# Designs tried in a protein design run: peptides against a protein of PDB entry 6B9H. Part 40

Target 1, 151 residues: chain A of PDB entry 6B9H
Amino acid sequence: AELCESLLTWIQTFNVDAPCQTVEDLTNGVVMAQVLQKIDPAYFDENWLNRIKTEVGDNWRLKISNLKKILKGILDYNHEILGQQINDFTLPDVNLIGEHSDAAELGRMLQLILGCAVNCEQKQEYIQAIMMMEESVQHVVMTAIQELMSK

## One batch from the design tools (peptide; made by RFdiffusion4, then SolubleMPNN)

Design b2_p15_4_s4 (from b2_p15_4, 5 letters changed)
Fold by OpenDDE base, seed 5:
Structure b2_p15_4_s4 (fold): chain B 151 residues (1-151), chain A 15 residues (1-15)
Amino acid sequence: as target 1 above (151 residues)
Amino acid sequence: DPLLEEFFKKIQASL
């Protein structure tokens, strides 16, 4: 999906330690967890990150377990820190991500992380970084943000 | 893109 591809490009700008070249690389949640730690290391601290298993291989059950923890972290962050500036939104099906590498559902997951970035304490820096991306990617990211902020 | 720039300025101002 175009959304997933553009947001994968956006995720790559974080320069995390975990491999993040393909959609498959994101399905275990390790990259997403490391990105969230960069967004807010006080909230997504080392104790939180250590709950995410790093050696999951192709085990879709372990992938889903990680993804559920990450989704919960995002939702809790929105309620506790961001003051629910992003209201009810279509939640990703983490089962489809973990078991089938569903790009559409992964796109929805990455969109929630995008919401964290553009609403966090360092939102100015992340917004400016998005404005420096390729124009075609910018348009997709812009649309994704518009959808989040309109809810 | 001027439109995109204006959009992000609006977002920054509203948050």
Scores: peptide ipSAE 0.075, ipTM 0.756, DockQ to the pose 0.100
Fold by OpenDDE base, seed 2:
Structure b2_p15_4_s4 (fold): chain B 151 residues (1-151), chain A 15 residues (1-15)
Amino acid sequence: as target 1 above (151 residues)
Amino acid sequence: DPLLEEFFKKIQASL
């Protein structure tokens, strides 16, 4: 999916420790959790990160468990810190991500993380980085932000 | 936030 591919490129700019080269690499949630910690380490602290299992392999049940925790974290962050309301009908299906590596749903998940980045304390740095991305990727990312802001 | 304003103007121009 176009959204997923562009946001994968965006995620790679965080230079997290976990492998993040493919869609499959993101399905266990470890990269996402590490990215969220970079976005707001006070909220997504070590105690929160330790709830995410790092050695998951191909176990889709464990992937889904991680993804559910991450999604909850994102939603709680939006509510408690960012003061934003999220449309529940547009939430990603983490079951499809964990079990089938669904790129479209993964894109929606990454879009929520994008929302955290462009609304966090360091939002200006993330916005600047996005504005310097390759044009085609930038367009998709910016469109994704616009979609989030319009809801 | 002037950076954010510039960002959204750029978004609107590209959409």
Scores: peptide ipSAE 0.035, ipTM 0.691, DockQ to the pose 0.582
Fold by OpenDDE base, seed 1:
Structure b2_p15_4_s4 (fold): chain B 151 residues (1-151), chain A 15 residues (1-15)
Amino acid sequence: as target 1 above (151 residues)
Amino acid sequence: DPLLEEFFKKIQASL
């Protein structure tokens, strides 16, 4: 999916420790958790990050467990810190991500993380970074932001 | 956010 691929490229700009080269690399949630920690390390602190299992391999049940925790974290962050600025329109199906590596649902998950970045305290830095991205990728990312804000 | 406004303008121009 175009959304997923472009947001994967965006995720790669965070330079997290976990492998993040493929869609499959994102399905266990470890990259997502590390990205969220970079976005707001005070909220997504080490205690929060330690709840995410890092050695899940191909175990889709463990992937789903991680993804559920991450989704909850995003929703809680939106409510507690961002003041519900992000519209919780269509939630990603984490079961499809974990079990089938569904790119469309993964795209929706990454879009929620994008929402966190463009609404957090360091939003200006993230927006500026997006403006420096390759044009075609930038367009998809910007469209994803617009979708979040228009709903 | 002024930067977000710029984003939306760019999106509108490219659509």
Scores: peptide ipSAE 0.035, ipTM 0.685, DockQ to the pose 0.599
Fold by OpenDDE base, seed 3:
Structure b2_p15_4_s4 (fold): chain B 151 residues (1-151), chain A 15 residues (1-15)
Amino acid sequence: as target 1 above (151 residues)
Amino acid sequence: DPLLEEFFKKIQASL
């Protein structure tokens, strides 16, 4: 999916420790968790990150468990820290991500993380970084942001 | 791209 591929490119700019070259690399949630920690290390602190299983392999049940924790973290962050600035929409199906590596649902998950970045304390820096991306990728990202902000 | 720049400025202003 175009959304997923563009947001994967965006995720790669964070240069996290976990492998993040393919869609499959993101399905265990480890990269997502590390990205969230970079976005707001005070909220997504080491204790929070330690709840995410790092050695998951191909165990889709463990992937789903991680993804559920991450999704909850994102939703709680929006409510508690961001003041629910991101518009309500269909949440990603983490079961499809974990079991089937569903790119469309993964794209929705990454879109929520994008929402965290463009609404967090350091939102100016993240927005500026997005403006430096390749135009085709930037277009997809900006559309994704617009969708999050629209009522 | 001026259009993209304007868009992101609008986003920043709305936050």
Scores: peptide ipSAE 0.069, ipTM 0.748, DockQ to the pose 0.103

Design b2_p15_5_s1 (from b2_p15_5, 5 letters changed)
Fold by OpenDDE base, seed 2:
Structure b2_p15_5_s1 (fold): chain B 151 residues (1-151), chain A 15 residues (1-15)
Amino acid sequence: as target 1 above (151 residues)
Amino acid sequence: SAESQKVREFFLSLL
């Protein structure tokens, strides 16, 4: 999906330790967790990150478990820190991500992380970084942010 | 282009 591919490119700018070259690389949640820690290390601290299982392999049950924790973290962060409400009807299906590597649902997951980045304390730095990306990617990111704002 | 400017202005508005 275009959303997923563009946001994968965006995620790669974080230069996290976990492999993040393909959609499949993101399905275990490890990259996403590391990105969230970079976005707000005080909230997504080491204790939080340690709840995300590493060395998951192809175990879709473990992937889903990680993804559920990450989604909860994002929702809690929006409520507790950002003071924002997210429409539950548009939340990603983490089961489809974990079991089937569904790119569309993964895109929605990454979109939520994008929402965290452009609203966090360091939002200026993340927005400026996005403005340095390829124009086609910027357009997709813009649309994704606008969609979040309209929910 | 006009589209490029719209994108730029959008992100500037978020700052």
Scores: peptide ipSAE 0.719, ipTM 0.953, DockQ to the pose 0.899
Fold by OpenDDE base, seed 1:
Structure b2_p15_5_s1 (fold): chain B 151 residues (1-151), chain A 15 residues (1-15)
Amino acid sequence: as target 1 above (151 residues)
Amino acid sequence: SAESQKVREFFLSLL
């Protein structure tokens, strides 16, 4: 999916420790958790990160468990910190991500993380970084943000 | 291009 591929490219700019080269690399949630910690380390602190299982392998049940925790964290962050600025009406299906590596649903999850980045305290830095990416990626990111902000 | 300018203006509007 175009959304997933563009946001994967964006996620790679965070230079997290976990492998993040393929769609499947993201399905266990570890990369997402590390990215969220970079976005707001005070909220997504070490204690929060430690709840995410790192040795998941191909266990789709463990993937889903991680993804559920991450999604909850994003939603809580949106409510508690961002003041519900993100439209989370269409939530990703974490079961499809964990069990089937569904790129479309993964794209939706990454879109929520994008929403966190462009609304957090350091949003200026993230927006400016996006503006330095390939134009085609910027366009997809723009569309993704517009969708989040739509009524 | 017109499209690239639109994208730039969008992100500037978020700052």
Scores: peptide ipSAE 0.720, ipTM 0.954, DockQ to the pose 0.942
Fold by OpenDDE base, seed 5:
Structure b2_p15_5_s1 (fold): chain B 151 residues (1-151), chain A 15 residues (1-15)
Amino acid sequence: as target 1 above (151 residues)
Amino acid sequence: SAESQKVREFFLSLL
C-alpha cells in the first residue's frame, strides 16, 4: 500500500536499533515501540518498552500481543497527553498485521504513530524533518495527517 | 510546482 510504503520511509528516519527495512520488519512491533520511545521517552519509558517482547521470530501470536500493547499505548497517549479523540472505526486490525503482515492495516498503525509525532512536545522538529523528505512522500504524509486532523 | 507549493504551505501551517 502507498500509505505503508511512504510511512515506512518516514519510520526509517528515526534510526532505531531494530531492523526496519521491510514491512515484515515492522510486524512484531519492536520498531514501532522504539519509535514511540523516541517521540516521548518520558511517557514511553524503559518500563513501558520492556513490556514489548523482542526476538519473537515468526510467532504471530507474540506479534499480535506486542501490537495490542503498542496500540493501547498510542490510544492512552492521545487521551492522556495529546488530548485527542481517535475514531475507533479507523483503528488498525492488529490481528491482520501480526498474522498476515497486512500492509494496509500496518499503514493505519503507522499513521497513528505519525499523529503522535506531529502533536508531541517536539512536533516542530518532526514536521521540519518531514519537509526534508521526497516530495512524493510528503504528499502522502500530508494526506495522512489531514485524515487524522479531520477526525 | 503548484502542488509542491501546496504541500509546503500545509506543513508550514502546522508549525
Scores: peptide ipSAE 0.719, ipTM 0.953, DockQ to the pose 0.906
Fold by OpenDDE base, seed 3:
Structure b2_p15_5_s1 (fold): chain B 151 residues (1-151), chain A 15 residues (1-15)
Amino acid sequence: as target 1 above (151 residues)
Amino acid sequence: SAESQKVREFFLSLL
């Protein structure tokens, strides 16, 4: 999906330790968790990150478990820190992500992370970084943010 | 282009 591919490109700018070259690389949640820690290390601290299982391989059950924790973290962050600037319009189906690597649902998950970045304390830095990306990616990101803001 | 300016203006409005 276009949304997923564009946001994968965006995710790659964080230069996390975990492999993040393909859609499949994101399905275990490890990259997403590391990105969230970079966005707000005070909230997504080491204790939080340590709850995310690494080295899950192709175990879709473990992937889903990680993804559920990450989704909860995002929703809690939105409520507790961001003041509910990201509404629960349509939550991603983490089962489809974990078991089938569903790109559309993964795109929605990454969209929520995007919402965290553009609303966090350092939102100016993230927005300015996005403005330096390829125009086609910026357009997709713009649409994704607009969708979050409209719900 | 028109689309380029639209995108630029959008992100500037978020700053």
Scores: peptide ipSAE 0.719, ipTM 0.954, DockQ to the pose 0.949

Design b2_p15_5_s4 (from b2_p15_5, 6 letters changed)
Fold by OpenDDE base, seed 4:
Structure b2_p15_5_s4 (fold): chain B 151 residues (1-151), chain A 15 residues (1-15)
Amino acid sequence: as target 1 above (151 residues)
Amino acid sequence: SLESQEVRDFFLSLL
């Protein structure tokens, strides 16, 4: 999906430790968790990160478990820290991500992370970084942000 | 795609 591919490119700019070259690389949630920690290490601290299983392999049940925790973390962050500045109007189906590597649903998950980045304390830095990306990526990111703000 | 300047203006509006 276009959303997923563009946001994957965006995710890659975080230079996390976990492999993040393919859609499949993101399905276990480890990359997403590491990205969230970079976005707000005070909230997504070591204790939070330790709840994410790192040795998942192809176990879709473990993937789903991780993804559920990450989604909860995002929603809690939105409520507790961001003051619900982003909307969870359409939650990603983490079952489809974990079991089928569904790119559309993964895109929606990454969209929520994008919402965290553009509303966090360092939002200016993330927005400016996005402005340096390829125009095609910027366009998709713009649309994704607009969707978050409009719901 | 949208005009490059329109995209830029959008992100500037977020700053």
Scores: peptide ipSAE 0.703, ipTM 0.943, DockQ to the pose 0.761
Fold by OpenDDE base, seed 3:
Structure b2_p15_5_s4 (fold): chain B 151 residues (1-151), chain A 15 residues (1-15)
Amino acid sequence: as target 1 above (151 residues)
Amino acid sequence: SLESQEVRDFFLSLL
């Protein structure tokens, strides 16, 4: 999916410790959790990150467990810190991500993380970084942000 | 073209 591929490219700019070269690499949630910690380390602190299982392998049940925690973290962050600026009427199906590596649903999850980045305290730095990416990626990111901000 | 100018303006508007 175009959304997933573009946001995967964006995620790679964070240079996290976990492998993040493929869609499959993101399905266990470890990369996403590390990215969220970079976005707001005071909220997504070490204690929060330690709740995410790092050695999941191909266990889709453990993947789903991690993804549920991450999704909850994103939603709580949006409510508690960002002031509910992100529309969540179309939440990603973490079951499809964990069990089937569904790129469309993964794209929706990454879209929520994008929402965190462009609304957090350091949003200016993240927006400026996006403006340095490939034009095709920027266009997809723009559309994704517009969708999040719509009522 | 992907409307490059419009894309740039969008992100500038977010700053």
Scores: peptide ipSAE 0.701, ipTM 0.943, DockQ to the pose 0.804
Fold by OpenDDE base, seed 5:
Structure b2_p15_5_s4 (fold): chain B 151 residues (1-151), chain A 15 residues (1-15)
Amino acid sequence: as target 1 above (151 residues)
Amino acid sequence: SLESQEVRDFFLSLL
């Protein structure tokens, strides 16, 4: 999916420790958790990150468990910190991500993380970084943000 | 087109 591909490119700009080259690399949630920690390390602290299991391999049940924790973290962050500047209008199906590597649903998850970045305390830095990306990626990211803000 | 100027204006409006 175009959304997932563009947001994967965006995720790669965070330079996290976990491998993040493919859609499959994102399905265990480890990259997403590390990205969230960069976005707000006071909220997504080491104690939070330690709840995400590493070395899950191809175990889709463990992937889903991680993804559920991450989704909960995003939603709680939106309510407690962001003041619901974005809404959970269409939640990703983490079962499809973990079990089938569904790119469309993964795109929805990454879109929620995008919402965190462009509304967090350092939103200016993340927005300016997006403005330095390829124009085609910027266009997709713009549409994704507009969708979040319109709900 | 990719509406380059409109894209730029959009992100500037978020700052």
Scores: peptide ipSAE 0.702, ipTM 0.942, DockQ to the pose 0.772
Fold by OpenDDE base, seed 2:
Structure b2_p15_5_s4 (fold): chain B 151 residues (1-151), chain A 15 residues (1-15)
Amino acid sequence: as target 1 above (151 residues)
Amino acid sequence: SLESQEVRDFFLSLL
């Protein structure tokens, strides 16, 4: 999916420790958790990160467990810190991500993380970093942000 | 291009 591919490229700019080269690499949630910690380490602290299982392998049940925790974290962050409302009907299906590596649903998950980045305390730095990416990626990211803001 | 400028203007508006 175009959204997932562009946001995967964006996620790679965070230079997290976990492998993040493919869609499959993102399905266990470890990369996403590490990215969220970079976005707001005070909120997504070590105690929060430690709840995410790192050695998951191909166990889709463990993947889904991680993804559910991450999604909850994102939603809580939006409510408690960012003061934003998220349309529940457009939330990613973490079951499809964990069990089937669904790129479209993964894209929606990454879109929520994008929302965190462009609204966090360091939003200026993240926005400026996006402005340095390839034009095609910027366009997709712009559309993704606009979609979030319309909700 | 015009499209590129529109994208740039969008992100600048977020700053």
Scores: peptide ipSAE 0.703, ipTM 0.941, DockQ to the pose 0.896

Design b2_p15_6_s1 (from b2_p15_6, 8 letters changed)
Fold by OpenDDE base, seed 4:
Structure b2_p15_6_s1 (fold): chain B 151 residues (1-151), chain A 15 residues (1-15)
Amino acid sequence: as target 1 above (151 residues)
Amino acid sequence: SPELEKFFEKIESAR
């Protein structure tokens, strides 16, 4: 999916410790959790990160468990910190991500993380970084942000 | 792109 591929490229700019080269690399949620910690380490602190299982392998049940925690974290962050500025009327199906590596649903999850980045305390830095990316990626990101802010 | 630049400047200034 175009959304997923573009946001995967964006996710790669965070230079997290976990492998993040493919869609499959993101399905266990570890990369996403590490990205969220970079976005707001005070909220997504070490205690929060430690709830994410790192030794997941191909266990789709563990993937889904991680993804559910991450989604909850994002939604709680949106409510508690960002003041519910993100449109979440269409939540990603974490079951499809964990069990089938569904790129479309993964894209929606990454879109929520994008929402965190462009609304967090360091939003200026993240927006500036996006402006330095390939134009094709910027277009996808723009559309994704527009959808998040449309409600 | 002027469109892209304008958009991101807009969201950067929004709060």
Scores: peptide ipSAE 0.663, ipTM 0.945, DockQ to the pose 0.098
Fold by OpenDDE base, seed 5:
Structure b2_p15_6_s1 (fold): chain B 151 residues (1-151), chain A 15 residues (1-15)
Amino acid sequence: as target 1 above (151 residues)
Amino acid sequence: SPELEKFFEKIESAR
């Protein structure tokens, strides 16, 4: 999906330690957890990150377990820290991500992380970084943000 | 583009 492909490119700008070159690399949640820690290390601290299993392999049950923890973290962060600036909409199906590497659902997950970045305390830095990306990617990101924040 | 620049400046100034 176009959303997933563009947001994968965006995720790669974080330069996390975990491999993040393919859609499959994101399905275990490790990259996403490391990105969230960079976005707000006070909230997504080392204790939080340690709850995410790193040696998952192809075990889709372990992938889903990680993804559920990450989704909960994002939703709690939106409520407790961001003041629910992101409107309610269809949540990603983490079962489809973990078991089938579903790109559309993964795109929705990455969109929620995008929402965290552009609403966090350091949102200016992340917005400026987005403005330096390929124009076609910027358009997809703009649409994704509009969907998150539209009334 | 002007459209993109205006949009990101808008959300940057929000809240």
Scores: peptide ipSAE 0.663, ipTM 0.946, DockQ to the pose 0.097
Fold by OpenDDE base, seed 3:
Structure b2_p15_6_s1 (fold): chain B 151 residues (1-151), chain A 15 residues (1-15)
Amino acid sequence: as target 1 above (151 residues)
Amino acid sequence: SPELEKFFEKIESAR
């Protein structure tokens, strides 16, 4: 829960259009997709974003569908653009996120997005922004990054 | 903190 809550705070700094106040707000994937577009709009372009359904409601099947697309996008981005700098990481269970709002698995998903931000073309800006956050959040972020980049 | 600052400077300078 600590990982998820800290990264939720981080996600909120992106000021996306979709509601992003609670864990539940993130479970449909819309916020995550909008964040990824901000990280790299050339890769996560409008055509990519349009594949994510925005009017999902409480439909866990649609949530899972969105989350699967987002996870694939992240993995492809790491392979094609970032050069697979994220090593041997346990992938989040998107079924648990979509159906049960599992905070631990959601934390893993947000951790992957964090990996994109701190390795992308504009990584300096994102790292500087993290350094302006609360120290407790920075510690969680540091640990999360260390885990991603370890073999 | 010094630990945090050092860490983020390290990853910023990577690659």
Scores: peptide ipSAE 0.658, ipTM 0.945, DockQ to the pose 0.097
Fold by OpenDDE base, seed 2:
Structure b2_p15_6_s1 (fold): chain B 151 residues (1-151), chain A 15 residues (1-15)
Amino acid sequence: as target 1 above (151 residues)
Amino acid sequence: SPELEKFFEKIESAR
């Protein structure tokens, strides 16, 4: 999916420790958790990150477990810190991500993380970074942000 | 592009 591929490129700009080259690399949630910690290390602190299991391998049950925790973290962050409501927004199906590496659903998960980045305390930094990306990626990101803020 | 620049400057100045 175009959304997933563009946001994968965006995720790669965070230079996290975990492998993040392919869609499959993101399905265990480790990269996403590390990205969230970079976005707001006070909220997504080490205690939170430690709840995400590493060394998951191909165990889709463990992937889903991680993804559920991450999704909850994102939703809680939006409510508690950002003051943003996304009640009418379609949430990603983490089961499809974990079990089938569904790119479309993964794209929606990454879109939520994008929402965190462009609304957090350091949103200026992340927005400026996006403006330095390829124009085609910027267009996808723009559309994704517009969709988030319209809900 | 001007369109993209305008958009991102807009959301940067929001809130």
Scores: peptide ipSAE 0.663, ipTM 0.945, DockQ to the pose 0.098

Design b2_p15_6_s2 (from b2_p15_6, 5 letters changed)
Fold by OpenDDE base, seed 4:
Structure b2_p15_6_s2 (fold): chain B 151 residues (1-151), chain A 15 residues (1-15)
Amino acid sequence: as target 1 above (151 residues)
Amino acid sequence: SSELEEFFKRILASQ
């Protein structure tokens, strides 16, 4: 999916430790968790990160478990820190991500992370970084942000 | 593009 591929490119700019070259690399949630920690290490601290299983392999049940925790973390962050500035009326189906590597649903998950980045304390840095990305990616990001911020 | 630049500048300026 276009959303997923563009946001994958964006995710890669975080230079996390976990492999993040393919859609499949993201399905276990480890990359996403590491990205969230970079976005707000005070909230997504080491204790939070330690709840994410790193040795998941192809176990879709463990993937889903991780993804559920990550989604909860994002939603809690939105509520507790961001003041519910993100419209989450359409939540990603983490079951489809974990079991089927569904790119569309993964894109929606990454979109929520994008929401965290563009609303966090260092939002200016992330937005400026986006402005330096390829135009095609910027267009997708713009649309994604517009959807998130719509009431 | 000018549209993209304007959009992200608006986001930067938002509360």
Scores: peptide ipSAE 0.665, ipTM 0.943, DockQ to the pose 0.101
Fold by OpenDDE base, seed 2:
Structure b2_p15_6_s2 (fold): chain B 151 residues (1-151), chain A 15 residues (1-15)
Amino acid sequence: as target 1 above (151 residues)
Amino acid sequence: SSELEEFFKRILASQ
């Protein structure tokens, strides 16, 4: 999926410790959790991060468990910190991500993380970083942001 | 492009 591929490229700019080269690498939620911690380490602190299982292998049940926690964290962050600036009418299906590595649904998950980045305290830094990416990626990101904040 | 630049500038300026 175009959204997933572009946002995977964006996620890679965070230089997290966990492998993040493929769609499959993101399905256990570990990369996403580490990215969220970078976005707001005061909110997504070590106690929060420690709730995410790091060694899940191919266990889709554990993946889904992690993804549910991450999705909840994102939604809570949007409500408690961002003041509901992100429209969440269409939530990603974390079951499809965990069990089937569904790229379209993963794209939706990464889109929510994008929403956190472009609305957080360091939004200027993240937006400037996006502006340095390939134009094709920027277009996808622009559309994704528009969908989050204009619907 | 100018379209992209203007968009992200608007996002930066938004409260």
Scores: peptide ipSAE 0.664, ipTM 0.943, DockQ to the pose 0.099
Fold by OpenDDE base, seed 5:
Structure b2_p15_6_s2 (fold): chain B 151 residues (1-151), chain A 15 residues (1-15)
Amino acid sequence: as target 1 above (151 residues)
Amino acid sequence: SSELEEFFKRILASQ
């Protein structure tokens, strides 16, 4: 999916410790958790990050468990910190991500993380970084932001 | 493009 591919490229700019070269690399949630910690380390602190299991391998049940925790963290962050500035009209199906590596659903998850980045305290830095990316990626990101922030 | 730049500048200026 175009959304997932573009946002994977965006995720790669965070330079997290976990491997993040492929869609499947993201399905265990470890990369996403590390990205969220970079976005707001006061909220997504070490205690929060330690709840995400590493070394899950191909265990789709463990992947889903991690993804559920991450989705909950994103939604709580949106309500408690961002003041619900982004719309959760379409939530990702984490079961399809964990069990089938569904790129479309993964794209929706990454879109929620994008919402956190462009509304957090450091939004200026993240938006400016997006403006330095390839134009084709910027277009996808623009559309994704428009969907999230539409009323 | 001008469209992209204007969009992101608007987001930067928003609350």
Scores: peptide ipSAE 0.664, ipTM 0.943, DockQ to the pose 0.100
Fold by OpenDDE base, seed 1:
Structure b2_p15_6_s2 (fold): chain B 151 residues (1-151), chain A 15 residues (1-15)
Amino acid sequence: as target 1 above (151 residues)
Amino acid sequence: SSELEEFFKRILASQ
């Protein structure tokens, strides 16, 4: 999916510790959790990150468990910190991500993280970084942001 | 492009 591939490229700019080269690498949620910590380390602190299991392998049940925690964290962050500035009514299906590596649903998950980045206290830095990416990626990001803010 | 630059500048100015 175009959304997933472009946002995967965006996620890679965070330079997290976990492998993040493929769609499959993102399905256990570890990369996403580390990205969220970079976005707001005061909210997604070490205690929060420690709730995400890092050694899940191909266990789709553990993947889903992680993804559910991450999604909850995003939703709570949107409510408590961002003041519900993003549209989170259309939620990604974390079951499809964990069990089937569904790229479309993963794209929607990454889109929510994008929403966190462009609305957080450091939004200027993240938007400037996006503006340095390939034009094709920027177009996808623009569309994704527009969808999030269309309330 | 001009469209992209304008869009992201609007996002920067929002909120």
Scores: peptide ipSAE 0.666, ipTM 0.944, DockQ to the pose 0.099

